# Peptides against a protein of PDB entry 2AZE: the designs that were tried, part 78

Target 1, 148 residues: chain A of PDB entry 2AZE
Amino acid sequence: AQECQNLEVERQRRLERIKQKQSQLQELILQQIAFKNLVQRNRHAEQQASRPPPPNSVIHLPFIIVNTSKKTVIDCSISNDKFEYLFNFDNTFEIHDDIEVLKRMGMACGLESGSCSAEDLKMARSLVPKALEPYVTEMAQGTVGGVF
Target 2, 101 residues: chain B of PDB entry 2AZE
Amino acid sequence: GRLEGLTQDLRQLQESEQQLDHLMNICTTQLRLLSEDTDSQRLAYVTCQDLRSIADPAEQMVMVIKAPPETQLQAVDSSENFQISLKSKQGPIDVFLCPEE

## One batch from the design tools (peptide; made by RFdiffusion4, then SolubleMPNN)

Design b1_p15_4_s4 (from b1_p15_4, 5 letters changed)
Fold by OpenDDE base, seed 3:
Structure b1_p15_4_s4 (fold): chain B 148 residues (1-148), chain C 101 residues (1-101), chain A 15 residues (1-15)
Amino acid sequence: as target 1 above (148 residues)
Amino acid sequence: as target 2 above (101 residues)
Amino acid sequence: SIVRVPPFSFPYISK
């Protein structure tokens, strides 16, 4: 019947929207874990060193990274006020945001790829509010998506 | 019947979405609190060693770009053009290079 | 005014 068909269309629309929100939530969780883990690491490091790192030795969030072969020729044009930059490369490049950098550093405990050790999972759980812990567990198990 | 089943499914999906929204609100709240915490922001940094760990410094050049919020980024990566364009409206853009080990 | 700058003229992160 037409009514059933309409509801089936709506069902599919809702399922897709839920899937999108699940993805967004996972990214938010990873961001939270990575950020808190980074802060924790640096706090501990500074405590051990009894001093903060030299000002010019660190980059604070937010940032982006561009990497390319050392053989790549780069031409950069900069406005006088440094409000505009234009980079021309003679070969391919990669752009990464700070969150991806943190993930590659292991700050998300391998949760982003479902490659959590028992210790990693314990750390990840400790860095989120209690309400998010079950979801973190599901992410680690790769079982996220069970809507029903 | 089929209609009843579909109706029930939609109700269940609505509940699931509400749960997701709730969890997302919790998460965004935590992130906001972190962004507003001065100590956390002070400690939210990566080192040169960190940057070297994500790309082989012997083979790759790594540039770090600090840009104000709402900076426009345009990137083209094709056989005909390799380009990055940045345009800020809120302040200067800073670019740094990560030295080799 | 736009000025062309080589990549190695950028500031370096301290080790």
Scores: peptide ipSAE 0.051, ipTM 0.889, DockQ to the pose 0.038
Fold by OpenDDE base, seed 5:
Structure b1_p15_4_s4 (fold): chain B 148 residues (1-148), chain C 101 residues (1-101), chain A 15 residues (1-15)
Amino acid sequence: as target 1 above (148 residues)
Amino acid sequence: as target 2 above (101 residues)
Amino acid sequence: SIVRVPPFSFPYISK
């Protein structure tokens, strides 16, 4: 009886760990798709333009975004060496990392919400190794969460 | 029996976790390869047009922050205080705005 | 082009 109880506790621990890893894997897949899709888009755009964009017209990863109402008053203090910044706002703001920005740009093909078209899914699958394609399909269908 | 069933469950869960680990390794490897590819990194950028697409430029101001790794970010967003503090230990922080149309 | 955000306040002196 005690042995069974111990195994049941272990079972729960493993189930929770698996769930956590599933979440981590999904995020990694989304990152991979988003990055590859971004690179692919830009490569194609530069080829079509026959030149890269001007240096000051783009922001390379990594970065973060802060957005707020255009009416928000912002005070910014910067240290002499630019190692420290302090922003004071008179109203609410939002912070987004670059991955979130890429998702909002559609670079993850809508896979992040499990709502992607057939074409989006095709694109997503094409941007991952073959071994990951089944998982991408599950993500798109919202069927992730089962035990393999 | 109960013990046999639990034992079998644990074996199955172990196999499932191993599969996940394998997939994660594959994914991590791909991301690493991207980071090591100079051309890919050169092409890993967003434009002002992209940034405007994620926040209505008529209503929102978008500020881009490029900070070195391990930069400390502290944010307070409440009725009493709206503040962002950035502290870098590895180099200067750069802040950018997209120009008006 | 991307423009640098100028300081909006007096420079902060790090402690």
Scores: peptide ipSAE 0.092, ipTM 0.893, DockQ to the pose 0.035
Fold by OpenDDE base, seed 2:
Structure b1_p15_4_s4 (fold): chain B 148 residues (1-148), chain C 101 residues (1-101), chain A 15 residues (1-15)
Amino acid sequence: as target 1 above (148 residues)
Amino acid sequence: as target 2 above (101 residues)
Amino acid sequence: SIVRVPPFSFPYISK
C-alpha cells in the first residue's frame, strides 16, 4: 500500500513535469514560428522594395514595449551612463516583450490562441520541421494536453 | 494489480516525456539556427507600422526599450504606484518613441 | 520613423 502511494506521488510529479514541458514546447514553437515568419515577411518586403528599410525606421529584436494612454504623464530619470532608467506614471501602463508583440502582429499565425484559419495553419506548418507539425496541428485544434 | 498498473503508467509517462524532450530538442535546435544565421538576425525587426498595429499612437503612447541581456526590470502597476525600473550592468539602455502617424 | 529618447538628467517630464 505504501509502495503504491509512493508511486502515485511519483506519477503525479511526472504528470506535472510533462505539463510544464508541454507549455514550454508550445512557447518554443510559437517563438520559432513568429521569428521565422517575421524574417520571411521582412525579406519579402525588402525584395519588393529593392532595398532595406531606413535604419531609423526599424527596431531589431530583442526589445520590449511600454504603452500607456496618451493622457498619462510620464516622468523619466536616466543615469549618466544610461545603465539605469526610472519611469513614473500617473496611471496604468502595459509592458509587452517582443514575442508578445510578434504574436499580436499575427506572426504566430493565431496559433497562440488556437484561432487559425486554413491559411494560418498552412503557414505555421511550413515554418516548423516535420516532426513538429503534428504538435502544431494539435495546438491549432486546441487538443494539446494529451500524453503521447 | 494496483502496483502493476501504476508501474506501467510510470513507464508510459517516461516514454511520453522522452518523446516530449525530443521535440523540444528539435525546436531549440531550430531557434539556435535562427540565432546563428546572420541574415535572419538582420531581418528580425519590427517597424513603426507594426508597433502602431499593437497600440494605436492616436490613443496610446508607445515606448520601445532595448536593454542588454540580464537587465533587471521591475514594474509596479497599482492604484498607488505606477513605475518601471530598469537596471543594466552589461551596457546602456536605449529607449525609443513611436511617433504618431 | 522611430525617435530615440535623448538622455536627460533628473527629472524629465515627457508628458
Scores: peptide ipSAE 0.096, ipTM 0.894, DockQ to the pose 0.038
Fold by OpenDDE base, seed 1:
Structure b1_p15_4_s4 (fold): chain B 148 residues (1-148), chain C 101 residues (1-101), chain A 15 residues (1-15)
Amino acid sequence: as target 1 above (148 residues)
Amino acid sequence: as target 2 above (101 residues)
Amino acid sequence: SIVRVPPFSFPYISK
């Protein structure tokens, strides 16, 4: 029947939408964990040092990084008002956003790759509201997505 | 029947999506609270040591770019052209290096 | 410490 076929199409559409939202939620959770973990780390470090770091020794979020070989020749042109930049490289480069940097720093506790130790998972759970803890556990186990 | 089964499935999926939306709202709320907390934002930073941990400073040069919101970024990475273009509408762009010790 | 990168070439003028 045409009606059943229409509903089956709708079902598949909704499943796909849910899948997309699951991915979005996972990313948001990782961001939350990474940010809170970073803040916690720095707070502790500053307490131990009894002072904040020098202003010109740190980079606050948000930012992006560009990395390339030290052998790469870079030509950088800047407008007078510094509103425009043009970088020309003679070889390949990489661009990473701050979230990617935090993940590589381990701020997401390895949850992004399912490489959480028991201690890492405990930390991750402690950095999210109670309602999100089960989802964090599912992420660590790689079982997200099979519920619907 | 078949129609009733599909209808029920759709209702269940709707409920599941609503639950998912709720979780997303909780998460976005937490991120918003973090962004609104001045002390948290003060502590939301990375160091040169952090940057060195993600890219070997002996082999890689690392630039940090801080640009105002809505800055346009164009990147070309091909055999014919290796280029990054930045255009800000809201203020100056800053580029930083972590000096080697 | 963090060091600002100076320009390496002539000022850029957009098209």
Scores: peptide ipSAE 0.081, ipTM 0.892, DockQ to the pose 0.036

Design b1_p15_5_s1 (from b1_p15_5, 10 letters changed)
Fold by OpenDDE base, seed 2:
Structure b1_p15_5_s1 (fold): chain B 148 residues (1-148), chain C 101 residues (1-101), chain A 15 residues (1-15)
Amino acid sequence: as target 1 above (148 residues)
Amino acid sequence: as target 2 above (101 residues)
Amino acid sequence: PKIENYTITERGLVK
């Protein structure tokens, strides 16, 4: 009985570890799709424009954005070496990393929400190695979580 | 019996985890390839228009933060305090507004 | 107050 109990504890531990890895894998897949899709979009756009965009008009990854109302007053304190920043706002703000920005841009093809069109799914599949396609399909269908 | 069943489950979970690790390795490799491709990195950018699609500049101010890896970010967002603290030990931090703002 | 601590990584913000 004790032996079985020990094995059940181990089983639960392994299940939790697998669950964590599944989450990590899904995020990695989303990042891969988003990045590749972004690059593809920009490459196409530059080809259509026959030139790259002005250097000061683009923001290269990685980055973080903070958005707040235009009415928000912001006080900024910067260290002499620019290693430290302190921002004080008089109202609420939002923080988003570049990955979240890409997702909201649709670069992850809506896969992040487990709902995407047929075209989105086609795009997503085209941006990952063959070995990952089944997992992408499961993500799109919302069926991820099973033991494989 | 129960013992045999649990033993079998553990073996199956081990195989599943190994498969999962393999897929993760594939993903990691792909991301590494992207980071090593100069052209991809050159094209890895967003525009102010992109940011506007996320946060309308007509109503929102958008601040961009470029910070080295391992930079610590603390955010306080409450009715009493609204604060962002950045602390880097690997290099300077750059903060700017979208040029089209 | 709600305080959130993040680490900026190559994978974005990590709590």
Scores: peptide ipSAE 0.563, ipTM 0.920, DockQ to the pose 0.779
Fold by OpenDDE base, seed 4:
Structure b1_p15_5_s1 (fold): chain B 148 residues (1-148), chain C 101 residues (1-101), chain A 15 residues (1-15)
Amino acid sequence: as target 1 above (148 residues)
Amino acid sequence: as target 2 above (101 residues)
Amino acid sequence: PKIENYTITERGLVK
């Protein structure tokens, strides 16, 4: 009885760990898809334009963005070496990293929200190694939750 | 019996975790390769239009932060206090608004 | 008050 209880505890521990790794894997897959899709988009765009965009017109990864109302008053204090910044706002703000930005741009093909069309799914699959394709399919179907 | 069943379950879970680890390794390898490819690095960018597309361009301002890895970011967002602090240990931080803004 | 601390990493913001 005690032995079975010990194994049940271990089983639960492993299940939780696997669940965490599943979430991490999904995020990694989304990042990969988003990054590769972004690169493809830009490559195509530059080919069509026959030139790269002006250097000051683009923001290279990685980056963080802060968005707030245009009416928000922002006070900024910067150290001499620019190692420290302090921003004070008079209203609420939002912070997003580049990964979230790419997702909202649709670079992850809607896979992150389960809003993945057939074409989106095809694109997503094409942007990952063969070994990851089945998992991408499961993500699109919302069936990721079982143990491999 | 119950013991045998649990033992078998644990073996199956171990195999499942190993498969997950393998897939994660594949994925991280792909991300690393992307980061090491000069052409991919050059093409890994967004435009100000992209950034504004995820917010209301008429109502929102977008501030961009370029900071070295391991930079600490603290955000306080309450009804009384709204602030962001950045502390880098590996180099200067660059903050700017999108030019078209 | 909502206070969030992040670390900027290669994976983005890490809480």
Scores: peptide ipSAE 0.561, ipTM 0.920, DockQ to the pose 0.784
Fold by OpenDDE base, seed 5:
Structure b1_p15_5_s1 (fold): chain B 148 residues (1-148), chain C 101 residues (1-101), chain A 15 residues (1-15)
Amino acid sequence: as target 1 above (148 residues)
Amino acid sequence: as target 2 above (101 residues)
Amino acid sequence: PKIENYTITERGLVK
């Protein structure tokens, strides 16, 4: 009886760990798709323009963005070595990392919400190794969460 | 029996986790390859237009933060205080507005 | 006040 109880505890622990890894895998897949799609977009755009964009016109990954009203007053204090920053706003703001930005740009093909078109799904599949395609399909269908 | 069933369940879960680990390794490898490819990194950028596309460009100001890994970011967003604090341990932080602004 | 602490990582912001 005690042995069975111990195994049941272990079972629950493993189930929880698997769930966590599933979430991590999904995020990794989305990042891969988003990054590759971004690179592909930019490559195509530069080819069409026959030149790269001006250096000061682009922001390379990684980055974080803060957006607020243009009317918001911002006070900034910076340490001498630029290791520390303090921003004070007189109104609310939003913070987004580059991954979230890419998702909102559609670089993850809408896979992040589990609702993408057939064309988006095709694109998503084309941007991952073959071994990951079934999982991408499951993500699109919202069927992720089961035990393999 | 109960013991046999639990043992079998654990074995199956182990196999499932191994499959996940394998897939995660594949993903990690792909991301690493992208980071090691100079041309890919050169092309890994967004424009200010892209950034403004996720916010109202007519109403919003966009500030860009480029900070080293492990930089701590604290955000206070309340009616009494609106504040962002950044603290890096690995190098200087760069903050700027989009050039179009 | 609402305080949120993040760590900037290679995978973005981590709570």
Scores: peptide ipSAE 0.561, ipTM 0.921, DockQ to the pose 0.779
Fold by OpenDDE base, seed 1:
Structure b1_p15_5_s1 (fold): chain B 148 residues (1-148), chain C 101 residues (1-101), chain A 15 residues (1-15)
Amino acid sequence: as target 1 above (148 residues)
Amino acid sequence: as target 2 above (101 residues)
Amino acid sequence: PKIENYTITERGLVK
């Protein structure tokens, strides 16, 4: 009886670990799709323009953004070596990493919310290796959660 | 029996986890390849227009932070205090506004 | 006050 109980505890632990890995895989897939889609977009845009954008007009990954009202007063203290920054705001702000930015830009094709059109899903599938395509389909359908 | 059933379940879960690990490895490999491709990295950028598209362009200021990995970021957002602190250990931090602003 | 601590990583912001 004790042995069975121990195995049941282990079973639950493994199930939780698998669940966590599933979430991690989904995030990795979204990142892959978003990054490749971004690169593809920019490549096409530069080809159409027959030139790259000015170097100082673009922000290369990785980055973090902070947005606040233009009326917000910001005080900034910077260490001499620029290793430390302190920003003080007089109002609220938002912080977003580049991954979230790409998702909001639609670079993940709406897969992150299961809001994919047929064309979006087709694009998403085309941006991952064959082995990951079934998982992308499951993500789009919202059916991810089972054990292989 | 019950013990045999549980043992079998654990074996199946182990196999499932291994399959999952394989898929994750494929995915991380793709991301690594992307990071190692100089042309892809050159094209891995957003514009100020992109950033403004996800914020209120008329009312919002967008500040960009480029910091080395493992940089610590602390955000305090309350009625009493609004602040962001950054501490890098690997190199200098770059902060700037979009040139279009 | 609500304080959020993050680490900047290759996977973005991590708590």
Scores: peptide ipSAE 0.559, ipTM 0.920, DockQ to the pose 0.772

Design b1_p15_5_s2 (from b1_p15_5, 10 letters changed)
Fold by OpenDDE base, seed 5:
Order: structure tokens, then C-alpha cells, then sequence
Structure b1_p15_5_s2 (fold): chain B 148 residues (1-148), chain C 101 residues (1-101), chain A 15 residues (1-15)
């Protein structure tokens, strides 16, 4: 019947929306873990060194990085107000945001790939509120995807 | 019947989505708390060594871009053209190489 | 040519 068809369409719509939100939540959790872990790392390092690093030796979030060969020739044009930049390279380059950088640094405890050691999982759980711990566990196990 | 089953499914999906929304709210709240904490923001940094650790330190240069939100970035990567275009609407863009280089 | 357009957001790069 038409009513059943309408409900089936709505069901599928909701399922897809839930799937999208699950993906968004996972990314948010990874960001939270990565940021908190970074802060803790730096706090500990500064305490051990008994001083903060030189101001010009660190890059504060947020940022984007571009990496290319040291042999790559780069031409840059900048607008007067610095609102516009144009870079021309003679070879390929890579672009990464700060979140990806943190993940590659291991700040997300390997949770992004679902490959966590026991210690990594313990760390990840410790960096989120209790309500999020079950979801972190599911992410580590690769079992996220069901309806709850 | 089928109608009853679908109705039940929709109710369950609604509850599931509400739970997800709740968890997302918790997560975004935590991120906001981090952004509002002065000490956390002071400690929210990486070093040039960190940046080089994700690339080949001997072969790669690292350029850092600090741009306002909603800045548009266009990348062209082909055998004939390699370009990055940045366009901000909210403020100036800062680009620099890692000082440790 | 491979052209990728990003928007810089508070959550990083978005395609």
C-alpha cells in the first residue's frame, strides 16, 4: 500500500541519516582524543623541561600544511591585503590539515584505523566522557555501524 | 503485519538518532571546553619536528598555512600544472616555513 | 588536470 511505501522511504532516509551522523560522531571523537592527547603530551614535556618551548619553534592549531620535495621550485604571489595567495609548483605536493597531522602523529591512539593496543584503548577511553566510552570501544573493535 | 513492523522500526530509528544526537552534543561540548580553556589552547601546538615526522625530513619541505575559517583552497595537481590558490573572506592568511628548517 | 576544492573549517579541510 501507499502508506507502507511512504514508510519504507522514510525508513531508508533515516537509516542513511543515522549512518552519516555515526561517521560525524566518530570523527568528532577522534578530534577530541587527538587534541586532548596533544595537550597532555605538551604539558608533560614542558614540565619535564621546566620551561615552555621557544615561541617561534611551535605551530599552534589550527593550521594546514603543504609538503613537497625540497627541490621543488615554488613561485608565490600574494595580494596586498594577504587575502589571496597563489602558489605555483614545478612538481607535485601534498596537503594535510592539522587533524590528519595529529592522527599521523598517533595522537588519536590508532583509533582512526581501528587498530588499538590495550594501552592505546585505555588512553583513548580516558580522554572522553563516560558516555562516549562505549562508542570508543566499538570503534576500536570495528563494530560501529549497527543501530542502537 | 508489515505496517506495524515499519512503524516499530521508525520509532526505534528515532530513538537511535536521538541517542546519536546526544552523544554528538557531548562531544562538541568537550571540544568547545577545550577551545575555551586558555591553558589548553596554549598547549595546543605541534613542533616542526612533529610535522617532519609525518613526511621525509630529508627530502620534504613543510609549508604552514594559517587561514581564517571559510577560506577557500583550490589545489591543481597534474603533470602540466601544480598550483595552490587560497582565498580568504574573513582576514589575512599567514604562510611560512617551519622555523627549524 | 586534477582539481580539488577545499574549504578550511574549524573541523579541518572539507572537500
Amino acid sequence: as target 1 above (148 residues)
Amino acid sequence: as target 2 above (101 residues)
Amino acid sequence: AKITNYTITERGLVK
Scores: peptide ipSAE 0.517, ipTM 0.920, DockQ to the pose 0.797
Fold by OpenDDE base, seed 3:
Structure b1_p15_5_s2 (fold): chain B 148 residues (1-148), chain C 101 residues (1-101), chain A 15 residues (1-15)
Amino acid sequence: as target 1 above (148 residues)
Amino acid sequence: as target 2 above (101 residues)
Amino acid sequence: AKITNYTITERGLVK
């Protein structure tokens, strides 16, 4: 009886760990797709323009953005070595990392929300190694919740 | 019996986890390859237009933060306080407004 | 007041 109880506890522990890893894998896949798609977009754009964009016109990854109303007053305090910053706002703000930005740009092909067209899914599959294609398909269908 | 059933379940879960680990390793490898490719990193950028597309350009100001890994960011957002603090341990932090604003 | 602490990582913001 005690042995069975111990195994049941272990079973639950493993199930929870698997669930966590599934979430991590999905995020990694989305990041890969988004990054590769971004690179392809920019490569094509630069080829069409026959030159790279001006250095001060682009923001290279990684980055974080903060957005707020243009009417928001911001006070900034910076340490002498620029290791510390303090911003005070008189109104609300939003924070987004570069991954979220790429998702909102559609670079993850809508896979993050399971809202992929047939063309989006085709693009997503083309941006991952063959071994990951089945998982991408499952993500698009919203069926990754199962244990395989 | 019950013990045999549980043992079999654990074996199956172990196999599933191993498959996940394998797929995760593939993903991690691909991401590392992208980071090591100079041309890919050169092309890994967004424009101010991109940022404005997700934040109303007419109403929103966009501030960009470039900070070293392990930088701590604390955000306070309430009716009484609106604050962001940054503290880096590995180098200086760069903050600027979207150049096209 | 809602206080959120993040760590900036290579995988983005982590709570």
Scores: peptide ipSAE 0.526, ipTM 0.919, DockQ to the pose 0.781
Fold by OpenDDE base, seed 4:
Structure b1_p15_5_s2 (fold): chain B 148 residues (1-148), chain C 101 residues (1-101), chain A 15 residues (1-15)
Amino acid sequence: as target 1 above (148 residues)
Amino acid sequence: as target 2 above (101 residues)
Amino acid sequence: AKITNYTITERGLVK
């Protein structure tokens, strides 16, 4: 019946929306884990060193990075108020935000790529509220594809 | 029947989405709390070594961009044009090379 | 030619 068809369309719409939200939640979880793990790492490091790092030796979040070959020639134009920048390269470059950097640093415990060891999973779970632990487990297992 | 089954499915999906929303709220709340914690923000940093560790093994230069929210970044990557454009509306942009370079 | 437009947000780069 037409009514059933309408409901099936709605079902599909909801499934797709849920899928999108699942992706968003996973990203949020990874961000949380990565951030907390970074803070924890640095806290420990500073305690061991008995001092904070030199102020000009660290980059505080948030940031974006651009990496390219050291042989790449870069021309830069900057507005007087520093509101506008223009960079011209003679070769390819890569852009990464701080979140991606943290992931590649392993701050998300490999949860983002399915490379989560038992120890990594333990760490990841410890960095999220209890309510999120089951979802972290599912992420590690690759079983988040389903609907709750 | 089919109608009843679909109706039940939709109800279940609604519940699932509500659970998902709840988890997202928890997560966003945690992130906000972290952003409001002075000590966490003080410790929220990476080193140049960290940045280089994620770059290609080849000799790389790392440029750091610190820009206010809503800054627009346009990247053009082609054989004939390699360009990055930044435009901020909320404040100045700071760009620098990794200090260890 | 690949042109990508980002917005810098509190959650990183957004396309």
Scores: peptide ipSAE 0.533, ipTM 0.919, DockQ to the pose 0.785
Fold by OpenDDE base, seed 1:
Structure b1_p15_5_s2 (fold): chain B 148 residues (1-148), chain C 101 residues (1-101), chain A 15 residues (1-15)
Amino acid sequence: as target 1 above (148 residues)
Amino acid sequence: as target 2 above (101 residues)
Amino acid sequence: AKITNYTITERGLVK
């Protein structure tokens, strides 16, 4: 009886660990798709323009953005070595990392929200190694979450 | 019996986790390769237009923060205080607005 | 006050 109880505890532990890893894998897949898609977009754009964009006109990954109303008053204090920043706002703000930005740009093909069109899914599949394609398909269908 | 059933379940879960780990390794490898590819990194950028596309371009200010890994960011968002604190230990932090603003 | 602490990582912001 005690042995069975111990094994049941272990079973639950493993199930939870697998669940966590599944979530991590999905995020990694989304990041990969978003990144590759972004690179392809920019490559195509530069080819069409026959030149790269001006260096100071683009923001390279990684980055974080803070957005607030243009009417928001911001006070900024910076340390001498620029290791520390303190921003005081008189109104609310939003913070987003580059991953979220890419998702909102559609770089993850809507896979993150399960809103992939057929074309989006095709693109998503093309941007991952073959071994990951089945998982991408499952993500698009919302059928992930189970144990293999 | 119950014991045998549980034992079998654990073995199956172990196999499933191993397969999952394999897939994760593939993903992390791909991401690493991308990070090591100079051309990919050169093309890994967004424009201010991109950033404005996900916000209200007419009403929003977009501030960009480029900070070294392990930089600590504390955000206070309340009726009493609206504050962002950044502290890096690995190098200087760069903050700027989109040039087209 | 709502205080959120993040760490900037290779995977983006981590709480």
Scores: peptide ipSAE 0.529, ipTM 0.919, DockQ to the pose 0.774

